Peptides against a protein of PDB entry 8YVU. Designs and how they scored, part 55

Target 1, 39 residues: chain A of PDB entry 8YVU
Amino acid sequence: PQLCYILDAILFLYGIVLTLLYCRLKIQVRKAAITSYEK
Target 2, 160 residues: chain B of PDB entry 8YVU
Amino acid sequence: TWLTVLKKEQEFLGVTQILTAMICLCFGTVVCSVLDISHIEGDIFSSFKAGYPFWGAIFFSISGMLSIISERRNATYLVRGSLGANTASSIAGGTGITILIINLKKSLAYIHIHSCQKFFETKCFMASFSTEIVVMMLFLTILGLGSAVSLTICGAGEEL

## One batch from the design tools (peptide; made by RFdiffusion4, then SolubleMPNN)

Design b2_p13_1_s4 (from b2_p13_1, 9 letters changed)
Fold by OpenDDE base, seed 3:
Structure b2_p13_1_s4 (fold): chain B 39 residues (1-39), chain C 160 residues (1-160), chain D 39 residues (1-39), chain A 13 residues (1-13)
Amino acid sequence: as target 1 above (39 residues)
Amino acid sequence: as target 2 above (160 residues)
Amino acid sequence: as target 1 above (39 residues)
Amino acid sequence: LIFEIGEQLLSQL
């Protein structure tokens, strides 16, 4: 039971990191699209 | 193409494989240090008795390291070596999954036979703990196999 | 205890979906970068 | 290292 909670914590941390990376990448795509539209 | 995406993620997959291998090794060593598996009666820890956390971790670690080195050095001889190591690691991962599934079935059967309503019984606690560790090891092995297969596909695409 | 394993499964699925979305977004960023370089 | 790779990818955009 305690190991399950440890796995949950690891997976949760992984999910947060991926979400942050996704948000960062999405902002980059939006900036690239804006720059392409201004050209 | 899907192959070009895999090539660009090859280093990430290799790092993930090494990390997975290190975690498996750490779990194996912790279990071996805390539990005298040789004194545990039954097949509850059959995967540990077979030394899977050790040899599996070594295979995945070597495969991941070779994949990273092959990608960084861009040498044709390293690509072939990495492909061979990744293929061997994929086979080892498949074998490991099979052993872990067998161990999981035995552990579940043990829990069922002993009707472990009383969690405080030492045997039931050990069986539950074994089942949890085996599930974690199975998860890590699946991740390692996925990484090894992805790296193998990437390496095969470079040889074509 | 059973809820913990269910949570693990949900978090695992979420991790896979986020990884796929991240890969898709990364491909879009690359395509946008190539298009910007050709202009 | 993964974070640094992410930053390099950001710098290339």
Scores: peptide ipSAE 0.425, ipTM 0.780, DockQ to the pose 0.111; fails the geometry check
Fold by OpenDDE base, seed 4:
Structure b2_p13_1_s4 (fold): chain B 39 residues (1-39), chain C 160 residues (1-160), chain D 39 residues (1-39), chain A 13 residues (1-13)
Amino acid sequence: as target 1 above (39 residues)
Amino acid sequence: as target 2 above (160 residues)
Amino acid sequence: as target 1 above (39 residues)
Amino acid sequence: LIFEIGEQLLSQL
């Protein structure tokens, strides 16, 4: 049971980090697309 | 392209909010049906007593639905409505997280005070179960808040 | 304890999905950057 | 849906 809760915490943190990274990456893709369109 | 991407993200986030809301409602309903929280001594289920699984789920559901509708109809007035709903849902999510953290602290304190070495004691079992449910609800609330905030930012970007 | 394992499974699945999406998005960013450099 | 969104994003790039 303790291991399960630790795993939950790790997976949750991982999920948050990935979500933030995904958002940042999506913004970058969008910026790159805009820059490519303006050229 | 940007609008389409934003729209697809909004739809996804809206669906995620609805799903989160439904899960929260299901958990809340199951917990309320299986456990008579009113008869449980202490503040272990303070978040449930506050009705968070219900009102929080409603707010997330409304926010998600409005986001989906706004995306599908592509109407400026719906975007504003969705932004308002998402903002409200974000506030509700933040409040819910606060309540859940308080409940979690109380639950952990209860477990510590009662020295719940024996898992099979009814009180310790209930406290452990409460802690598990609260943690699940906390995770779902954080996901819902993240989606609501994302939708709010997207909606604000469309208004500018 | 059983609920913890269910949560772990959900979080794990979520993490996998996000990882795949992140990888796809990263590839897109790289492609967009290359296209922008060639212009 | 998520995969379709990902594929559409890939197709738009």
Scores: peptide ipSAE 0.455, ipTM 0.799, DockQ to the pose 0.101; fails the geometry check
Fold by OpenDDE base, seed 2:
Structure b2_p13_1_s4 (fold): chain B 39 residues (1-39), chain C 160 residues (1-160), chain D 39 residues (1-39), chain A 13 residues (1-13)
Amino acid sequence: as target 1 above (39 residues)
Amino acid sequence: as target 2 above (160 residues)
Amino acid sequence: as target 1 above (39 residues)
Amino acid sequence: LIFEIGEQLLSQL
């Protein structure tokens, strides 16, 4: 049971980091699309 | 630019594969040091008796190292070698997942048969611990397989 | 204990799906950057 | 960029 909780904590942290990276990448795609339309 | 980004992704995937291999090796070593698997009665540790954490970790480590070396030297022969190693690692990962699923089924059946209401019984504790380790190894094996498949696709894309 | 294993499975699946989505988004950003340079 | 973001996160740790 303790190992399961440690694994949950690691997977949860990994999920948060991936979500933040995904959000940053999505913002970059939006900025690139806006810059392409102004050109 | 596309090749440079694929190169960085390949290096990252290779490092992830090596890290997964090292974690699998560490878990295998810890289990072998804490538990004398040879003296444990039953098929609870069948995946460990098959040596999967050791040979699987070696295959993933070799595949990751070859991927990093291939990326650094930018030689066509190393790209083919890395593709071959990643394919072999993917096959080894698939075999490992199958063995781990079989071990997990046996461990779950053992827990069910012994009606482990008292977690403090040595047999129930060992079965629970084995199940936890097998689940962790299964997750690591799936991650390793995902990295090996991704590297194989990237390598195949560079050869076309 | 059963809830912990179910949570591990859900978090693991979520991590895989996010990784695939991140890879797809990264490929889209690269395609957008290449199309902007050809113009 | 992912690697640079990872290195920046590691550098902030």
Scores: peptide ipSAE 0.439, ipTM 0.788, DockQ to the pose 0.111
Fold by OpenDDE base, seed 1:
Structure b2_p13_1_s4 (fold): chain B 39 residues (1-39), chain C 160 residues (1-160), chain D 39 residues (1-39), chain A 13 residues (1-13)
Amino acid sequence: as target 1 above (39 residues)
Amino acid sequence: as target 2 above (160 residues)
Amino acid sequence: as target 1 above (39 residues)
Amino acid sequence: LIFEIGEQLLSQL
């Protein structure tokens, strides 16, 4: 049972980190698209 | 800019907020259907007794819907309304987290006082189940608050 | 304890979906970079 | 509606 709660915490943290990384990557894609449109 | 990205993801954040709210509502409904909280002695279900799963889900749903509508119609008046709703939802989320933490503390204290060595005792089982549900609701509330704050920042950026 | 395992399953599924989306986004960034280099 | 929003989001991704 304690292992399950630890796993939940790890997976939750992983989900947050992935969401932040996904947002950053999406920003990069958008910046690349804007730069391509201005060229 | 970070604001431009948040603006483009506003609909997604709104949908995520609505989904989180619906999940919270479903859990609240399931708990209310399985357990007669009104007849349970003690403050183990204080968050449920306060009706948090219901009003919290409503606030998050309204915030998410207003965010989606505001983005789709691209009207300045709707943006201001969405910002207000998102701010209210953020406050509601913060209050909900506080209530859930208090409930969690009470549930843990109950488990400790009753020395729940026998997990199969009905009272200990109910306290454990309540604690698990409260933890799940706490996680969902944190996710909802995160989405509401993100939408609030997006709306604030549109007003500037 | 059983609810903890259900939460683990949901978080795990969410993590997989986010990872797939991240991979797709990364591929799009690479394609955009290649297209920008050929122009 | 949620599915349509999800599909639009997926198409924009």
Scores: peptide ipSAE 0.449, ipTM 0.790, DockQ to the pose 0.157; fails the geometry check

Design b2_p13_2_s1 (from b2_p13_2, 7 letters changed)
Fold by OpenDDE base, seed 3:
Structure b2_p13_2_s1 (fold): chain B 39 residues (1-39), chain C 160 residues (1-160), chain D 39 residues (1-39), chain A 13 residues (1-13)
Amino acid sequence: as target 1 above (39 residues)
Amino acid sequence: as target 2 above (160 residues)
Amino acid sequence: as target 1 above (39 residues)
Amino acid sequence: DEILQLALEAARF
C-alpha cells in the first residue's frame, strides 16, 4: 500500500511536468503562428 | 531536418530504455538480496524466480545502448544491429509482460484465498509486497517495450 | 489500497496521452518554424 | 537538456 502511494506521487508529478511542458509548447506554437501572420 | 528529429527521438528512447532496464535490475537485486525467494512458498514471486528482472534488464540495456551507438556513429552495420537488438528486446518485453501478468494473478489469488485482512501476517505481507513490485515492474516493462517498438519502427524506416 | 491501484492506472493512461499530445505539438512547432524560415 | 535549451530559446523569441 505504501509503495502504491509512492507510485501515485511519481505519476502525479510526471503528469504535472508534462502538463507544464505542454502549456509552454502551446504558447510557443501560438507565438510562432502570430509571427507568421505578421510577416 | 527530419533525420535530426528522428535521431533526437532515438536517443531519448534509448536513454528511456536503459533507464527502465537499470530500474528493473535494481529492483531485482534488492528483492533478491532482502528476500530469499527460493524459500518462499508459492508462486507469488514467479517472475523473480524466472529471473526476469535480470535477463530483461540485460536485453533492454543492450538494445538501448546499441540504439544510442547506432544513432551517434550513423553506420549502416550499426543500424542493422540496433534493429535486431530492438526486435529481440521487443520479444523479451512481451514475454516479460506475460510472466508478470501470471505472477500478478497468482499473487492476487493468494490474497483472496487466504482472506488477508490482517496485513501483519508474514505471508499476506509478502503477497502484497510481491503484487506491488510486480505492478511497478509491469509498468516499467510496458514503457521499455514501447521504446523498443518505437526504435524498431524508426530503424526499419531508415533501412527502407 | 484498491483505489490507489486504480489511480495508478488512470495516471499512467494520462501520462501516455499527454506524451502523445506533446509529441504532436512538438511536430507542429517544428512545422511552424520551418514555414517561418521559408518566408 | 537540449530540449529544455531549445524551449528556452524559443521562449526568448
Scores: peptide ipSAE 0.400, ipTM 0.786, DockQ to the pose 0.068
Fold by OpenDDE base, seed 4:
Structure b2_p13_2_s1 (fold): chain B 39 residues (1-39), chain C 160 residues (1-160), chain D 39 residues (1-39), chain A 13 residues (1-13)
Amino acid sequence: as target 1 above (39 residues)
Amino acid sequence: as target 2 above (160 residues)
Amino acid sequence: as target 1 above (39 residues)
Amino acid sequence: DEILQLALEAARF
């Protein structure tokens, strides 16, 4: 049962990191799309 | 700039793969040190008996390291090497998942057959513990496989 | 303990979905970069 | 942190 909670913590942290990375990547894609539209 | 971002993503995937490998290795070694799996009756620890935490961790670690090195040096030969290593790691991960699923099925079957309502019994406790560890390892293996496959696709894309 | 396993399943599924989305987004960024380089 | 910094640098270009 304690191991389950540890796994939850790891998965939660992983999810947060991936979410942040995804958001950053999404912003980059949007910036690239805007730049391509202006050209 | 975009290439740098892609490289950072590859590095992150490589680091994730190495971390996953290390965690799997640590769990495997701890379980093997604390529990005498060889003396435990049944196939509830079949994945551990197969040595998956060890060889799987090695494959993932090597793949991750090669991916990081390939990304840092940006050499064509390293990219090819990383691609090969990641492919091998992907195969290893798939095999590991298969082994873990089989182990999980056996553990669950054991729990059902013996009607383990009393978790304080040694055999039932071990089966439950095995199930928990196998699930954790399965999750880690899936993450590692995902990273290895992603790196393989990235490497293949760079070669083309 | 049962709640912990449920949380693990949810977090795991979330992680898989985020990974797939991240991969798709990464592919889109790559395609955009290639298109911008060819122009 | 390094990924964040690189993302910020990438955003500047």
Scores: peptide ipSAE 0.456, ipTM 0.814, DockQ to the pose 0.066; fails the geometry check
Fold by OpenDDE base, seed 2:
Structure b2_p13_2_s1 (fold): chain B 39 residues (1-39), chain C 160 residues (1-160), chain D 39 residues (1-39), chain A 13 residues (1-13)
Amino acid sequence: as target 1 above (39 residues)
Amino acid sequence: as target 2 above (160 residues)
Amino acid sequence: as target 1 above (39 residues)
Amino acid sequence: DEILQLALEAARF
C-alpha cells in the first residue's frame, strides 16, 4: 500500500508536468499559426 | 533547430530508458536479496524466475546508452546501431509485458483462492508484495517500451 | 488500497494519452514550421 | 531546469 501511494505521487507529478508542457506547446502552435496568417 | 530539438528529445528518451532499466534492476536485486525466490512455493514470482528484471534491464540500458552515444557522436553507424538496439529493446519489452501479465494473473488468483483477509499472514503478505512489485515493473516496462518505440520511429525517420 | 490501484491505472492511462497527444502536437508544429519556411 | 530553459528559448525563437 505504501508503494502504491509513492507511485501515485510520481504519476501525478508526471501528469502535471506533461500537462504544462502540452499547454506551452499548444500556445506555441497558436502563435506560429497567427504569424503565418499575417504573412 | 528542429533536428536539435529531436536530438534533445532522443537524449531525454534515452535517459528515461536507462533510468527505467536501472529502477527495474534495483527492484530485481532487492527482491532477490530479501526473498529467496527459489524456495518460495507457487508461481507468484514467475517473472523473476524467468530473469526478466535482469535481461530486460540490460536490453533497455544498452538501448538507452546507444541512443545517447549516437546522438552525441552523430555517426551513421551509431544511428543504425541505436535503431537496432531500440528495436530489440521493444521486442524484449513486449515479451516482458506478457510475462508480467501472466505473473499478475497468477498472483491475483492466489490472493483470491486463499481469501487473504489477514494481511499479516506470510503467504498473503508475499502475494500482495509480489502483486505490487509486478504492477510497478509492468508500468516501468510499458514506459520503457514507449521510449524504445519512440526512439525507433525517430531513428527510422532520420534514415529516410 | 483498491482505490489506490484504480487511481494508479487512471493516472497511468492519462500519462500515456498525454504523451501521444504531445507527440502529435509536436509533429504538427514541425509541419507548420516547414510550411512557413518554404513561403 | 535546463530542459525548461531550452523549451523557453525554443519558444522565443
Scores: peptide ipSAE 0.434, ipTM 0.797, DockQ to the pose 0.071
Fold by OpenDDE base, seed 1:
Structure b2_p13_2_s1 (fold): chain B 39 residues (1-39), chain C 160 residues (1-160), chain D 39 residues (1-39), chain A 13 residues (1-13)
Amino acid sequence: as target 1 above (39 residues)
Amino acid sequence: as target 2 above (160 residues)
Amino acid sequence: as target 1 above (39 residues)
Amino acid sequence: DEILQLALEAARF
């Protein structure tokens, strides 16, 4: 049971980090699209 | 386009593969050091008895290292070596997943047959511990297989 | 304990999906950058 | 970490 909770914590942290990276990348895509539209 | 993306992520995939291999090796070493699997009745630790944490970790480590070296040196012989190692690691990962699934089924069956209501009973504790370790190893093996397959596709694309 | 294993499976699946989406988004950023450079 | 650094660098430019 303790190992399962440790794995949950690691996977949860990994999910949060990936979500933040995904959000940042999505913002970059939006900025690139806006810049392309203004040109 | 996909090949180009995978090529750019080759080093990251290699590092991920090495890390996964190291974690698998650590788990295998810890389990083998704490528990005498040879004295445990049943097949609840079949994956460990087969030595998967050891040989699987070796294959993943070699493939990851070769992938990183191949990317850094950009030599033709290293590309071929990386492709071969990644292919071998992919096969090893698939075999490992199969072994772990079989072990998981045996462990779950053991828990069901013995009607494990008391967690602190030695047999039920070992079966539960085996299930937890096998699930963790399964997740790590799937991650390692994903990295190895990705690296294999990258290497195959470079050979074309 | 059973809930922990279910959570592990859900978090693992979430991690795989996010990784795939991140890769797709990274490709989109690169395509947008190439299109912006050609203009 | 390198991907994070590359992402941070790409975010700065």
Scores: peptide ipSAE 0.444, ipTM 0.800, DockQ to the pose 0.078

Design b2_p13_2_s2 (from b2_p13_2, 7 letters changed)
Fold by OpenDDE base, seed 3:
Structure b2_p13_2_s2 (fold): chain B 39 residues (1-39), chain C 160 residues (1-160), chain D 39 residues (1-39), chain A 13 residues (1-13)
Amino acid sequence: as target 1 above (39 residues)
Amino acid sequence: as target 2 above (160 residues)
Amino acid sequence: as target 1 above (39 residues)
Amino acid sequence: DEILELAREAARL
């Protein structure tokens, strides 16, 4: 049971990191699209 | 710039693979040090008896290291070597998953047969502990396989 | 304890989905950059 | 740290 909670914590942290990376990448895509539209 | 982004992703995947390998090795070593698996009756620790945490960790570690080295040196011969190592690691990961699933089934069957209502029974505790470790190792192996496959696809794309 | 294992499964699935979405988004960024370079 | 730096550079572009 304690090991399960440790795994939950690791997976939760992984999910947060991936979400942050996804948000950053999404912002980059939006910036690239804006730059392409201005050209 | 795009090559640099791809390289950074390969490095990240390689680091993830090495980290997964190290965690698997650490768990294997700890379990082998704390529990005399050879004296445990039954197939509860079949994955450990097969030495999967050790050889699997070695394969993933070598694959990850080769991937990182290949990316850093940007040499054609290293790219091919990394692709080969990643393919081998993918096969090893698939085999490891199969072994872990078999172990998990045996552990669950043991828990069901012995009606482990009393957690304080040594046999039930060991079976539950084994199940938890096997599940963790299964997740780590899936992550390692995912990284190895991703690196293989990236390496194959560079050769084309 | 059973809820913990269910949470592990949900978090694992979430991690896979996020990884796939991240890969798709990265491919889109690459396509956008190639298009911007050709202009 | 390198990913963070790359993200900062990408944010500056």
Scores: peptide ipSAE 0.419, ipTM 0.797, DockQ to the pose 0.069; fails the geometry check
Fold by OpenDDE base, seed 2:
Structure b2_p13_2_s2 (fold): chain B 39 residues (1-39), chain C 160 residues (1-160), chain D 39 residues (1-39), chain A 13 residues (1-13)
Amino acid sequence: as target 1 above (39 residues)
Amino acid sequence: as target 2 above (160 residues)
Amino acid sequence: as target 1 above (39 residues)
Amino acid sequence: DEILELAREAARL
């Protein structure tokens, strides 16, 4: 049971980091699309 | 810029693969040191008896190291070597997942048959501990396989 | 204890899905950058 | 820290 909680914490942290990276990448794609449309 | 980003992702994936391999090796070593698997009756530790934590960790470590070295030296022969090692690691990971799933089924069946209401019974504790370790190793193996497959796809894309 | 294992499975599945989506988004960013450079 | 710095540099380009 303690190992399960440790694994949950690691997976939760990994999920948060991936979500932040995904959001940043999505914002970059949007900025690139806007810059391409003005050109 | 894109090649640099891919290279950095390859390095990150390689480091993740090495870390996964090291964790698997550590778990294998700890289980082998704490539990005499040879004297445990039943198939609860069948994945450990097959030596998967050891050879799987070696394959993932070699694949990760080759990926990092290939990225740093930017040599064509190292890229091919890394691709080959990642492919081998992907096959090893798939085999490991199969073994771990079989072990997990056996462990769950053991828990069900013995109706483990008392967690403090030695047999029930060992079966529960085995199940936890096998699940952790299964997750790590899937992560390692994902990294190896990703590196293989990236390497194949650089050769075309 | 059963809830912990269920949470592990959900978090693990979420991590895999996010990784796949991140890879797809990165490929889209690459295609957009290549198309912008040819113009 | 290096990955975060690289992510910041990639965001500035």
Scores: peptide ipSAE 0.431, ipTM 0.797, DockQ to the pose 0.075; fails the geometry check
Fold by OpenDDE base, seed 1:
Structure b2_p13_2_s2 (fold): chain B 39 residues (1-39), chain C 160 residues (1-160), chain D 39 residues (1-39), chain A 13 residues (1-13)
Amino acid sequence: as target 1 above (39 residues)
Amino acid sequence: as target 2 above (160 residues)
Amino acid sequence: as target 1 above (39 residues)
Amino acid sequence: DEILELAREAARL
């Protein structure tokens, strides 16, 4: 049970980090799409 | 495009593979130090008895190191060597997953047969602990296999 | 303990999906960057 | 760290 909770904590942290990175990338893609549409 | 992305992530995948291997080795060492697997009744620790945490970790570590060295030196002979090592590591990972799944099934069957309502009973505790460790090793092995396969695809793409 | 294992499975699946989406987004950003550089 | 730095440079551009 304790090992499961440790794994949950690691996976949760990994999920948060990936979500933040994904959001940043999505913003970059949107900015790039807007810049390409204005040209 | 996919090959180019994988090539750029090759060092990262290699590092991930080495890290996964080291974690597997650490878990194997801890389990061997805390538990006398040879005296445990049943096939609950069959993966440990087969020595998978040790040889699997070695194969993944060698594959990861060779992949990193191959990428850094950009030598054609190292690319072929890395491809061979990654292929071998992928096969080893697949075999390890199979062994771990079999061990997991046996452990779950043991828990089911004994109707482990009391977690503090020594047999039920050991079976539950074994199941947890096997699941963790299975996840790590899947990650290692994923990295090794990715590196193999990258190496194959460089030879074409 | 069963809830912990279910959570682990969900978090693991989420991590895989996010990794795949991140890779796809990274490829899109790179393609957009290449297209902007050729112009 | 290098990937994070590359991501930061790409975000500055």
Scores: peptide ipSAE 0.409, ipTM 0.784, DockQ to the pose 0.072
Fold by OpenDDE base, seed 4:
Structure b2_p13_2_s2 (fold): chain B 39 residues (1-39), chain C 160 residues (1-160), chain D 39 residues (1-39), chain A 13 residues (1-13)
Amino acid sequence: as target 1 above (39 residues)
Amino acid sequence: as target 2 above (160 residues)
Amino acid sequence: as target 1 above (39 residues)
Amino acid sequence: DEILELAREAARL
């Protein structure tokens, strides 16, 4: 049971990091799309 | 800049792969040190008996290291080497997943056959613990495989 | 303990979905970069 | 920190 909670913590942290990276990438895609539209 | 982003993603994937490998190795060694798996009756720890935490961790570690080195040096020969290593790591990960699934099925079957309603029986506790560890290893292996496959695709894209 | 396993399954599924979405977004960014380079 | 710096560099392009 304690190992399960440790796994939960790791997976949660991984999910947060991936979410932040995804958000950053999404912002970059949006910026690239805006720049292509102004061209 | 996109190449640098891709490179950083490769580095991140490589680091994730190394970390996954290290965690798998640590878990494998801890389980092997705490539990005498050889003396445990049954196939509950078949994945551990097969040495998966060890060889799987080695493959993932090598793949991750090669990916990081390939990214840092930006040399074509290193990219090819990394691609090969990542492919090998992907195969190893797939094999590991298969072994872990088989182990999980055996562990679950053992729990069902012995009607482990009494959680405090040593055999039932070991089967439950094995199931937990196998699930953890399965998750880590899937993450490692995902990183290795991603790196393989990135490397293949750089060769084309 | 059962709740922990359920949480693990949810977090794992979330991690897979985020990874797939991240890969798709990365491919889209790559395609956009290639298209911008050909112009 | 490196990811943040990369994000800043990517934002400057």
Scores: peptide ipSAE 0.437, ipTM 0.810, DockQ to the pose 0.066; fails the geometry check

